Peptides against a protein of PDB entry 5K2M. Designs and how they scored, part 69

Target 1, 273 residues: chain A of PDB entry 5K2M
Amino acid sequence: MRIGITYTVLRREEMAIKERAGEFGEVVMLHEDDLLFPGNYDLDVVIIRNVSHFKALYTARLFESEGIPTVNSSRLIFEAGDKLFATLRLAGKVPVPEWKAALSEGGALRVPDSLGYPLVSKPVFGSWGRLLAKVNDRDSLEAVLEHRKWMKNPLYGIHYFQEFVEKPGRDIRSYVIGGEFVGAIYRYSNHWITNTARGGKAEPCSDPEVEELSVKAWEAFGEGALAIDIFESEKGLLVNEVNPNMEFKNAARVTGADMAGKLVEYAVEVAKT

## One batch from the design tools (peptide; made by RFdiffusion4, then SolubleMPNN)

Design b2_p14_6_s1 (from b2_p14_6, 9 letters changed)
Fold by OpenDDE base, seed 5:
Structure b2_p14_6_s1 (fold): chain B 273 residues (1-273), chain A 14 residues (1-14)
Amino acid sequence: as target 1 above (273 residues)
Amino acid sequence: SLEELRRLSRLLDK
């Protein structure tokens, strides 16, 4: 078996994936500079680890066009990596924060009529809490919308809002790979954005309700490897978002779970299908 | 409850 690994930066995750993949077959590391299509790639499966969401998406689709399956698939990267498309999948299966989408400024200005204040404004793409805004009032909403008009990417014209969820100074990140719950962590922060990329402490999360909810959230997509962000709320557990391009170094360290091994095992299964 | 969550948050922020 020949396992490709595409990457932008050789992070701890990519090193761990490489190491574990070596136990199953020949490993071919493919930096973004090594990728040219159409190509003559002799690979049974490719693990996609490009940092950019869009580069990951296109890389996956390009390998698929050569008849080579990817983990994650371009379909999963597309649907899970867009917050609105992910919400559409999740909302039919698991509890999610109340949300609204608007396609114009006029539509966006009516969102508080249904959700009230405070709101959270999110771009449909992006990571590490970039361009998340807590919108406390009308003036703040108008300011966010005004700024969006000057952003060059047309996707910033897609207005996605959630209710503001009051959290107990933490959120949960769980990992589900091939339908198997692998592990979960609490991420602590004094900021309403609790992402560890912003300096949050991580601790193990052992909660059967989190495990069950995480698997159900994964089943909304039905394939691949997902990191799942869950809120502890007054309404109970809410699935906030999913990530098809997961970082797991902190979670693996804290939980002791072999996340890299589970990812490789799943990729091997995909290759054999 | 929201109040319980706020209490927990305050305890964790110490």
Scores: peptide ipSAE 0.000, ipTM 0.283, DockQ to the pose 0.014
Fold by OpenDDE base, seed 1:
Order: C-alpha cells, then structure tokens, then sequence
Structure b2_p14_6_s1 (fold): chain B 273 residues (1-273), chain A 14 residues (1-14)
C-alpha cells in the first residue's frame, strides 16, 4: 500500500501520521510545492493535511480526479469546513447555537431583530478564531460590516451570525474518525475564544453525553475524520462547528488517544473500498 | 458569491 500525505508545514500531527502510516505501507510525503496536476501519482490513498481550507479542498478534489481517494474527501472538506454549510448539516441532527445568515449589509442589520445582542460574527471560512467578533450593540455591528466591505475576498460578504453562548470558561473539542469516537478535551481560556492555539489549557473530557452528541454530529456528514467543537450552555450541549482539517496534538497528548493511528487506519480502510 | 459556492458544491458531488 502507498499512502500519500499532503502538507503545508510539518507539524506534530503530520509527523505522527507519517510514523503511523509507515506501519501500513510506503509513505509518500507531499509538500504543497510538490503538487502538480494532472499528475501520475501512484498512491492508494491520500491523507490531506494542508493548512489552508481551500488548498486542502482543491488538493482532495484533484487527487479524486486521478482516481485516488482522500481522507478527508473533497465533499466533506467543503461541507464541514464552511461554517454555514456545516451548520446546515448539523442543524437537522443535533442542537446548534441559534444562527442567521445574511447576504447583504441591509440583511445583516436586521439579524439582531431575531438573535438579539450580544451576537457573534463569523466568516464562513477560517481557523483559530480569526475574524470572530463579539457584537454587543448596533455600533459594533456597523463597524464589523464596514470592515467586511473592504475585504477583498467575496466570501467575507457572506454574513454568518450566531447567538453569543455564555460558556463556563471552557469549550469542548471532540474527535470522531470513521464514525468512532476517539476522544475529547476541555479547552480553558479567560477569553470568550477558547482555542488552545491561542494559549488555552487542555484537559481530558470524559462525558457520555459528549460522546453521543459527537457521533451524532459526525453522522450528519457520514464520513471522514472530524474535530467537533461543542459548547456547554444553559440550554445544554450545542455543536458549534466541525473541522475537517483537525489539529490534535494537544488532544492526543492530554487524552493519550492514538488519533494519528485511527486516522491512518481509516485511510487504509478507504483505500481498500 | 453564493452562486459560485453552489457551483462548487455541484462539482464536488460528482
């Protein structure tokens, strides 16, 4: 078996995936600079580890066009990696924060009529809490919308909003691979953005309700490897978002779960299908 | 645009 691994930066995750993949066959590391299409890639499966959502998406689709399956698939990356499209999948299966989407400034200005204040403005794409804004009032909303007008990428003109969820100084990140719950962590922060990439502390989360909800959230997509972000709210557990390009170094360290191994095992299964 | 996203979605579903 020949396993490709595409990557932008050789992180701890990519090193772990490489190591585990070596137990199943020949590993071919493919930096973004090595990727040209169409190509004659002799690979049974490709694990997509590009940092950029769009680079990951297009890389997956390009390999699929060569008849090579990917983990994750381009379909999953597309649907899960867009916050709005992910919400559309999730909302039919699991509890999610109240949300609104607007396609214009005029529409966006009416969002508080439904959600109230405070609300959270999110770009439909992006990671590590970039361009998340807590919007407490009309002046803040107008400021966010004004700034969006000057952003070059037209996707910033898609206005996605959530209710602001009061959290107990933490959120939950769980991991589901091939429909199997692998593990979960609490992420602590003094800031309302709890992402561990911004200096948050991680601790193991052992909660059967989190496990059940995580699997249900994964079932909304029905394939691949997902990190799932869950809020503890006064309304109960809410699935905030999913990530098809999961970082797991902190979770693997804290839980001891073999996330890299599970990902490789799933990729091998996909290769054999 | 939303239309571009829909187009991309259709391409990915093939």
Amino acid sequence: as target 1 above (273 residues)
Amino acid sequence: SLEELRRLSRLLDK
Scores: peptide ipSAE 0.000, ipTM 0.325, DockQ to the pose 0.025
Fold by OpenDDE base, seed 4:
Structure b2_p14_6_s1 (fold): chain B 273 residues (1-273), chain A 14 residues (1-14)
Amino acid sequence: as target 1 above (273 residues)
Amino acid sequence: SLEELRRLSRLLDK
């Protein structure tokens, strides 16, 4: 078994994945600078750990073009890593926050007619709460829309909005790999963006409802390794988003779950199919 | 309830 691991930065996650992969076969670490296609790679599977969503997506697709399966697949990265496309998958299977999408400024200005204020503006791509805006009024909406016009990436012209969900000072991040629930954490923050990457505390989440919902959310995509962000709302649990390029160092530390091992085991399984 | 969850959160944040 020859396992490739693509990466941008050697983080704790990549180190753990490398270590566990070594138990199953030969490990080939592939920094982004090492990647050139077509490349005639001799690998049975590639674990995609590129930080950039698009770099991860294209890397996966490029390996797939060489007949090498990837974890995650380019399909999963594409559908799960885009918040709108992910919502389209999730909405048919699990409760999600109310959302609207608009393809123009004129359309976006009508979103409050449905969602009201406050609402959340999200780019369809990005991580760590980048360019999330709590839009409290018309003036704020206009400002967000105006700024989007001057952003170079055309994807910023895709306007995705959610209702603002009042959270109990925390959210839930769960992990599902190959359809198996591997663990969940609470992420605490006094800010409405509860991302642990911004200094929030993490605690274990042991809730059978979270486990069930997480698996159902994963089933909306049907493959791969996903981190799932869940809100605790007055309406119950809501699946906010999924991440096909999950960070798990805090979750692994807090839960004791062998997330790196589970990811490698799944990659080995994928290689054998 | 959401209120109970908020209360729990406040307790855990201490």
Scores: peptide ipSAE 0.000, ipTM 0.281, DockQ to the pose 0.015
Fold by OpenDDE base, seed 3:
Formats: C-alpha cells, structure tokens, sequence
Structure b2_p14_6_s1 (fold): chain B 273 residues (1-273), chain A 14 residues (1-14)
C-alpha cells in the first residue's frame, strides 16, 4: 500500500495522518511544490490536505484523472466546500437555517422580504468566518452589496444569505468519516461568530441527537470525511455548514478520538475499492 | 453497501 498525502503546511493534523498512515504502508508526502500533472504517480490513494479549497479541489481531480482515488474526492470537495452547494444537498435531508440566494444586487435587496432582519451575508467560499456580515437593516444590506461590487472574484457576485440564528454562546462541530460518527465538540465564543481559530474554548459534546443528525448530514453527500457545524437554536439543531478539509487537532485533544487513524483507515478502504 | 454507493458516485462523475 502506497499512501500519498498532499499538503500546503505541515500542521499537527498532517503529522498525525502521516504517523498513522505509516502503519498501513509506505507514505509519500507531497508538498504543493512537488505536484505536476500529468504525472506518473505510483500511489494507491491520496489524502488531500491542501489548505486552499480550490487547490484541494483541483489536486483531487488531477489525481483522479490519473486513476488514483482521493480522500476526499473532487466531487465531495466541490459540493461540500461551497456553502450554497452544501446547503442544496443538506436542505432535503436535515434541518438547516433558512436561506436565500440572489444573483444580482436587485435580487439581493428583496431577500429581507422573505428572511427578515437580522440576516447573515456569507460568501459561498472561504473559512474562519471571513467576510461574514450580520445585517441588521436596509442601510447595512446596501453597504455590504456596495462593497461586493468592488471585489475582484466573480464568486462574490453570488449572494448567499441565512437567517441570523441566536446561539447559546457556542456551536457544535462533529466529525463523520466513512459514515461513522467519530466525535463532537462544543466551541465557545462571546462573539456571534463561533470559531476556535479565534481563541474559542472547546469541550466534549456527548449528545445522541447530535450523533444522529451528524450521520444524516453526512448521508446527504454519501462519502468521505466531513466536519459538520451545527447550531443549537430555538427551533432545535440546525446544520449550518460542512467542511471537506477539516481541522481536528482541538477535537482530537478534547475527545480523545483518533481522528487521524479513522481518516487513514477510510483512505485504505477507498484504495481497496 | 458503501462500496456500491462509491461505485455509483464514480459512474455519475462520468
């Protein structure tokens, strides 16, 4: 068994994946600078750990074009890594926050007629709460839309909105790999944007309802390794987003779950399929 | 089976 691992930065997660992969076979570490296509790669499977969503997507698709399966697949990265495309998969299977999409400024200005205020403006791509805006009124909406006009990437012209969900000072991040629930954590924050990357504390989450919902959310995609972000709301649990390029160092530390081992075991299974 | 689902997924990408 020959296992490739693509990466941008050697983080704690990549070190753990490398260590566990070494128990199953030969490990080939592939920095982004090592990747040229088409190429003759002697690999049975590739674990994709590129930091950029788009680099991860294209890397996966390029290996697949050489007949080498990837974890995650380019299909999963494409559908799960875009907030709107992920919502389209999730909405038919699990509870999600109310959402609207608009393709023009004129369309976006009508979103409050359906969602009301406050609402949240989100780019369809990006991580760590970048360019999230809580929009409380018409003036704030107009300001956000004005700023979007001057952003260079045409994807900023895709206007994705959600209802603002009042959270109890925390959210939930769960992990599902190959359809198996691996673990979950609470992420605490005093800000409406809950993210551990911004200094939030993490605690174990042991809730059977979270486990069931997390598996159902994974089943909306039907493959791969996903981190799932869940809100506790007055309406019950809501699946906010999924991440096909998950960070898990805090979750592994807090829960004691072998996230890296589960990911490698799944990759080995994919290689044998 | 998970294998059948993965096979179907690969067929749909064609």
Amino acid sequence: as target 1 above (273 residues)
Amino acid sequence: SLEELRRLSRLLDK
Scores: peptide ipSAE 0.000, ipTM 0.316, DockQ to the pose 0.020

Design b2_p14_6_s2 (from b2_p14_6, 10 letters changed)
Fold by OpenDDE base, seed 4:
Structure b2_p14_6_s2 (fold): chain B 273 residues (1-273), chain A 14 residues (1-14)
Amino acid sequence: as target 1 above (273 residues)
Amino acid sequence: SLEELIELSRLLDK
């Protein structure tokens, strides 16, 4: 078994994946600078750990074009890594925050008629709460929309909004790999953006409802390894988003779950199919 | 698929 691991930065996650992959076969570390296509890659599977969503997506598709399966697949990265496309998958299977999408400024200005204020403006792509805006009023909405017009990437012209969900000073991040629930954490923050990458505390989450909901959320996509962000709301648990390029160092540390091992095991299974 | 991505890109450029 030859396992490729693509990466941008050798993080704790990539080190753990490398270490565990070594137990199953030969490990080939592939920095982004090492990737040229078409190439003669002698690999049975590639674990995609590129930091950039788009680089991960294209890397996966390029390996797939050479007959090498990837974890995650380009399909999963595409559908899960886009917040709107992810919402479309999730909304049919699990509770999600109320959302609206608009394809123009004129359409976006009507979103509050349905969602009210406050609402959250999100780009369809991006990580760590980048370009998330809590929009409290019309003036703020107009400002966000005006700024989006000057962004060069046409994807910023896709206007995705959610209701603002009041959270109990935390959210939940769960991990499902190959349909198996691996673990979950609470992420604490005094800010409405609860991302642990911004200095939040993490604690283990042991909740059967979270486990069940996480698996159902994964089933909306039906493959791969996903981190799932869940809100505790007055309406119950809501699946906010999923991440096909999961960070898990904090979750692994806090829960003791072998997330790297589970990812490698799944990749080995994918290689054998 | 790559074809779907290309088509999506074309749609977004419009």
Scores: peptide ipSAE 0.010, ipTM 0.498, DockQ to the pose 0.022
Fold by OpenDDE base, seed 2:
Structure b2_p14_6_s2 (fold): chain B 273 residues (1-273), chain A 14 residues (1-14)
Amino acid sequence: as target 1 above (273 residues)
Amino acid sequence: SLEELIELSRLLDK
């Protein structure tokens, strides 16, 4: 068994994945600078750990084009890594925050007619709460839309909105790998954007409802390794988004779950199919 | 650091 691991930065996650992969076979670490295609890669599977969503997506597709399966697959990265596409998958399976998509400023200006205020503006791509805006009124909406016009990436012209969900100063991040629930954490923040990245405390989450919902959310995609962001709302649990390129160092530390091992085990299974 | 990762992500999304 030869296991590739693509990466941008050698994080704790990549180190843990490397270590665990070594128990199953030969490990080939592939920094982004090492990747050229087409190539003659002698690999049975590749674990995709590129930081950029798009680099991860393209890397996965490039390996797949050479007959090498990836974890995650390019299909999963594409579907799960886009907030709108992920919502389209999730909405038929699990509760999600109310949402609207608009393809023009004129359309976006009508979103409050359905969602009301406050609402959240999200880019369809991006991580760590980047370019999330709480929109409290018409003036704020107009400002966000004006700024989007001047952004260079055409994807910023795709307007994705959610209802603002009042959260109890925390959210939930769960992990499902190969359909198995691996663990979950609470992420605490005093800011409406709950991100442990901003110095938030993480605590283990042991809730059967979270576990069940997380598995159902994963089933909307039907493959791979996903981190699942869940909100605790007045309406109950809502699946906000999924991440096909998950960080898990905090979750692994807090829960004691062997997330790296589970990821490698799944990759080995994928290699054998 | 996480800040470095965020910065790297910002650079990579360009």
Scores: peptide ipSAE 0.015, ipTM 0.524, DockQ to the pose 0.074; fails the geometry check
Fold by OpenDDE base, seed 1:
Structure b2_p14_6_s2 (fold): chain B 273 residues (1-273), chain A 14 residues (1-14)
Amino acid sequence: as target 1 above (273 residues)
Amino acid sequence: SLEELIELSRLLDK
């Protein structure tokens, strides 16, 4: 078994994945600077750990074009890594926050007629709460839309909005790999953006409802390894988003779950298929 | 930017 691992930065997650992969076969670390295509890669599977969503997506597709399966697949990265496309998958299977998409400023200005205020503006791509905006009124909406016009990437012209969900000072991050629930954590923050990357505390989450909902959310995609963000709302549990390029350092530490091992085991299964 | 993502990733490892 030859296992490739693509990466941008050697994080704790990549170190753990490398270590566990070594138990199953030969490990080939592939920094982004080493990735040239078409190539002659002698690999049975590639674990995709590129930091950039787009670099991860294209890397996966390029390996697949050479007959090498990837974890995650380019299909999953594409569907899950775009907040709007992920919402389209999730909305048919699990409860999600109310959402609207608009393709113009004129359309976006009508979103409050449906969602009301406050609402949340999100880019369809990006991580760590970057470019999330709580929009409390018309003036704030106009400001967000004006700023988006001057952003260079045309994807910032895709306007994705959610209802603002009042949370109990925390959210839930769960992990499902190959359809198996691996673990979950609470992420605490005094800010409405609860991402642990911004200094939030993590605690174990042991809730059967979270486990069931997490598996159902994964089934909306039907493959791969996903981190799932869940809100505790007055309406019950809501699946906010999924991440096909999961960070799990804090979750592994807090829960003791072998997330790196589960990811490698799944990659080995994919290689044998 | 990609540079910001790399920098953020480095900060998260520390």
Scores: peptide ipSAE 0.013, ipTM 0.524, DockQ to the pose 0.135
Fold by OpenDDE base, seed 3:
Structure b2_p14_6_s2 (fold): chain B 273 residues (1-273), chain A 14 residues (1-14)
Amino acid sequence: as target 1 above (273 residues)
Amino acid sequence: SLEELIELSRLLDK
């Protein structure tokens, strides 16, 4: 068994994946600078750990074109890594925050007629709460839309909105790999954007409802390894988003779950199919 | 670290 691991930066997650992969076979670390296509790669499977969503997507598709399966697949990265495309999959299977998409400023200005205020403006791509805006009124909406006109990437012209969900000072991040629930954590924050990267504490989450909902959210995609972001709302649990390129350092530390091992085991299974 | 995250964020924007 020859296992490739693509990466941008060697983080604790990539180190753990490398160590566990070494127990199953030969490990080939592939930095982004090492990748050139078409190429002659002698690999049975590639674990995709590129930081950039788009680099991860294209890397996966390029290996697949050479007949090498990837974890995650390019299909999963494409569908799960876009907030709108992920919502389209999730909405048919699990509760999600109310959402609207508009393709023009004129359309976006009508979103409050259905969602009301406050609402949240999100880019369809991006991580760590970048360019999230809580929009409390018409003036704020107009300001967000004006700024979007001057953004260079055409994808910023895709206007994705959600209802603002009041949270109890935390959210939930769960992990499902190959359809198996691996673990979950609470992420605490004093800000409406709950992200552990901004100094939030993490605690173990042991809730059967979270486990069931997380598996159902994974089943909306039906493959791969996903981190799932869940809100605790007055309406119950809501699946906010999924991440096909998950960070798990804090979750592994807090829960004691062998997330790196589970990811490698799944990659080995994919290689055998 | 927050610095590593910021650097990662910059890499994502490129």
Scores: peptide ipSAE 0.013, ipTM 0.513, DockQ to the pose 0.077

Design b2_p14_6_s3 (from b2_p14_6, 10 letters changed)
Fold by OpenDDE base, seed 5:
Structure b2_p14_6_s3 (fold): chain B 273 residues (1-273), chain A 14 residues (1-14)
Amino acid sequence: as target 1 above (273 residues)
Amino acid sequence: SFAELVAESRALVK
């Protein structure tokens, strides 16, 4: 078996994936600079580890066009990596924060009529809490919308909003690979954005409700490897978003779960299908 | 309670 691994930066995750993949077959590391299409790639499966959502998406689709399956698939990356499209999948299966989407400034200005204040404004794409705004009032909404007009990417004109969920100074990140729950962590922060990449503490989360909800959230997509962000709220557990480009260094360290191994095992299964 | 959980979580991060 020949396992490709595409990457932008060799992180701890990519090193762990490479190491574990070597136990199953020949590993071919493919930096973004090495990728030209159409190409003659002799690979049974490709694990997609590009940092950019769009580069990951296009890389996956390009390999698929050559008959090589990818983990994650381009379909999954597309649907899960867009916050709005992910919400559309999730909302039919699991509790999610109340949300609205608007396609114009005029539409966006009416969002508070449904969600009230405070709101959370999110780009439909992006990671590490970039361009998240807690919108407390009309003035701040207008400011966010004004700024979006000057952003060159037309996707910033897609206005996605959630209710502000009051969290208990933490959120949950769980991991589901091939439909199997692998593990979960609490991410602690005094800020309303709890991402550990911004200096939050991680601790293990052992909660059967989290496990069940995480699997259900994965089932909304039905394939691949997903990190799932869950909020604890007064309304109970809410699935905030999913991530088809998992960072798991902190989670693996804290839980002891073999996330890299599970990802490779799943990729090997995909290769055999 | 949720309120207790909030209080505990905030205490852990200080």
Scores: peptide ipSAE 0.265, ipTM 0.856, DockQ to the pose 0.015
Fold by OpenDDE base, seed 4:
Structure b2_p14_6_s3 (fold): chain B 273 residues (1-273), chain A 14 residues (1-14)
Amino acid sequence: as target 1 above (273 residues)
Amino acid sequence: SFAELVAESRALVK
């Protein structure tokens, strides 16, 4: 068994994955600078750990084109890593925050007619709450839309909105790998964006409803390793988004779950299929 | 209740 691991930065997650992969076979670390295609890669599977969503997506597709399976697959990265595409999968299977998508400024200006204020404006791509805006009124909406016109990436012209969900000063991040629930944490923050990358504290989450909902959310995609962001609301649990990039350092520390081992085990099973 | 959970969670952060 030869296991590739693509990466941008050697983080604690990549170190843990490398260590655990060594128990199953030969490990080939592949920095982004090492990746040239087409190539003659002698690998049974590749674990994708590129930081950039797009670099991860294209890397996965390029390996797949050479007959090498990836974890996650390019399909999963594509559908889960785009907030709108992920919503389209999730909305038919699990409760999600109310959402609207518009393809023009004129369309976006009508979103409050259905969702009201406050709104959350999200880019369809990006991590760590970048370019998330709580839109409280018309003036704020107009400002967000005006700024989007001048952004270089045409994907910023895709206007994705959610209802603002009042959270209890925390959210939930769960992990499902190969259809198995691995663990969950609460992420605490005094800010409406509760991401631990912005200074939130993490605590273990042991809730059977979270476990069940997390598995159902994973089943909307049907493959791979996903981190799932869940909101607690007055309406109950809502699946906000999924993350095919599997940042798990804090979750592994807090829960004691073997996230890296589960990911490697799944990659080995993918290699055998 | 959700309101109690909000109050408790906010108290943990600050």
Scores: peptide ipSAE 0.115, ipTM 0.766, DockQ to the pose 0.015
Fold by OpenDDE base, seed 2:
Structure b2_p14_6_s3 (fold): chain B 273 residues (1-273), chain A 14 residues (1-14)
Amino acid sequence: as target 1 above (273 residues)
Amino acid sequence: SFAELVAESRALVK
């Protein structure tokens, strides 16, 4: 078996994936600079680890066009990596924060009539809490909308809002690969944006309700490897978003779960189908 | 309770 691994930066995750993939066959590391299409890639499966959502999406689709399956698939990356499209999948299966989407400034200005304040404005794409805004009032909403109007990417004209969820100073990140729950962590933060990359503490999360909800969230997509961000709220657990290009070094360290191994095992299964 | 969880979580981050 020949396993490709596409990457932008050789992180701890990519090193772990490479190491585990070597147990199953020949590993071909493919930096973004190595990717040219159409190509004659002799690979049975490709694990997609490009940092950019869009680069990951296009890379997956390009390999698929040559008959090479990818983990994750371009379909999954497309649907899970867009916050609005992910919400559309999730909302029919699991509890999600209340949300509204507007396609114009005029529509966006009516969002508080339905959801009230405070709101969270999110771009439909992006990572690490980038361009998240807590919108407490009309003035803040107008400011966010005005700024979005001048942003270059047309996707910033897609106005996605959630209710502001009051969290207990933490959130949950779980991991489901091939429909199997692999593990979960609590991410602690004093900021309303919980991000472990900013020095937050991570602790193991062993909660059967989290496990069940995580699997159900994965089933909304029905394939691949997903990190799932879950909020604890007064309303119970809410699935906030999913990530088809997951970081897992902290979760693997904290839980001891073999996330890299599980990912490789799933990729090997995909290669055999 | 959720309130207890909030209190506990805040204590862990201090």
Scores: peptide ipSAE 0.252, ipTM 0.852, DockQ to the pose 0.015
Fold by OpenDDE base, seed 1:
Structure b2_p14_6_s3 (fold): chain B 273 residues (1-273), chain A 14 residues (1-14)
Amino acid sequence: as target 1 above (273 residues)
Amino acid sequence: SFAELVAESRALVK
């Protein structure tokens, strides 16, 4: 068994994945600077750990073009890593926050007519709460839309909105790998954007309802390894988004779950199919 | 209740 691991930065997660992969076979670390295509890669499977969503997506697709399966697949990265495409999968299976998509400023200005205020404006791509805006009124909406006009990437012209969900000073991040629930954490923050990468406190979450909902959310995609962001609300649990390139160092530390091992085990299974 | 959960969660981050 030859296991490739693509990466941008050797984080705690990549170190743990490398270590666990070594128990199953030969490990080939592939920094982004090492990747040229087409190439002659002698690998049975590749674990995708590139930081950039788009670099991860294209890397996965390039390996697949050479007959090498990836974890996650380019299909999963594409559908799960875009907030709108992920919502389209999730909305038919699990409760999600109310949402609207608009393809123009004129369309976006009508979103409050259906969702009301406050709104959350999200780019369809991005991580760590980047470019999230709480939009409390018309003036704030106009400001966000004006700023989007000056952004260079055309994907910023895709306007994705959610209702603002009042959370109890925390959210939930769960992990499902190969259809198996691995663990979950609470992420505490006094800010409406809860993210442990920004210094939030993490605690174990042991809730059967979270486990069931997390598996159902994963089933909307039907493959791979996903981190799932869940809100506690007055309406009950809501699946906010999924992440096909998960950070798990805090969750692994807090829960004791072997997330790196589960990811490698799944990659080995994929290699054998 | 949800209100109690909010109060508890806020106490943990103070």
Scores: peptide ipSAE 0.241, ipTM 0.843, DockQ to the pose 0.015

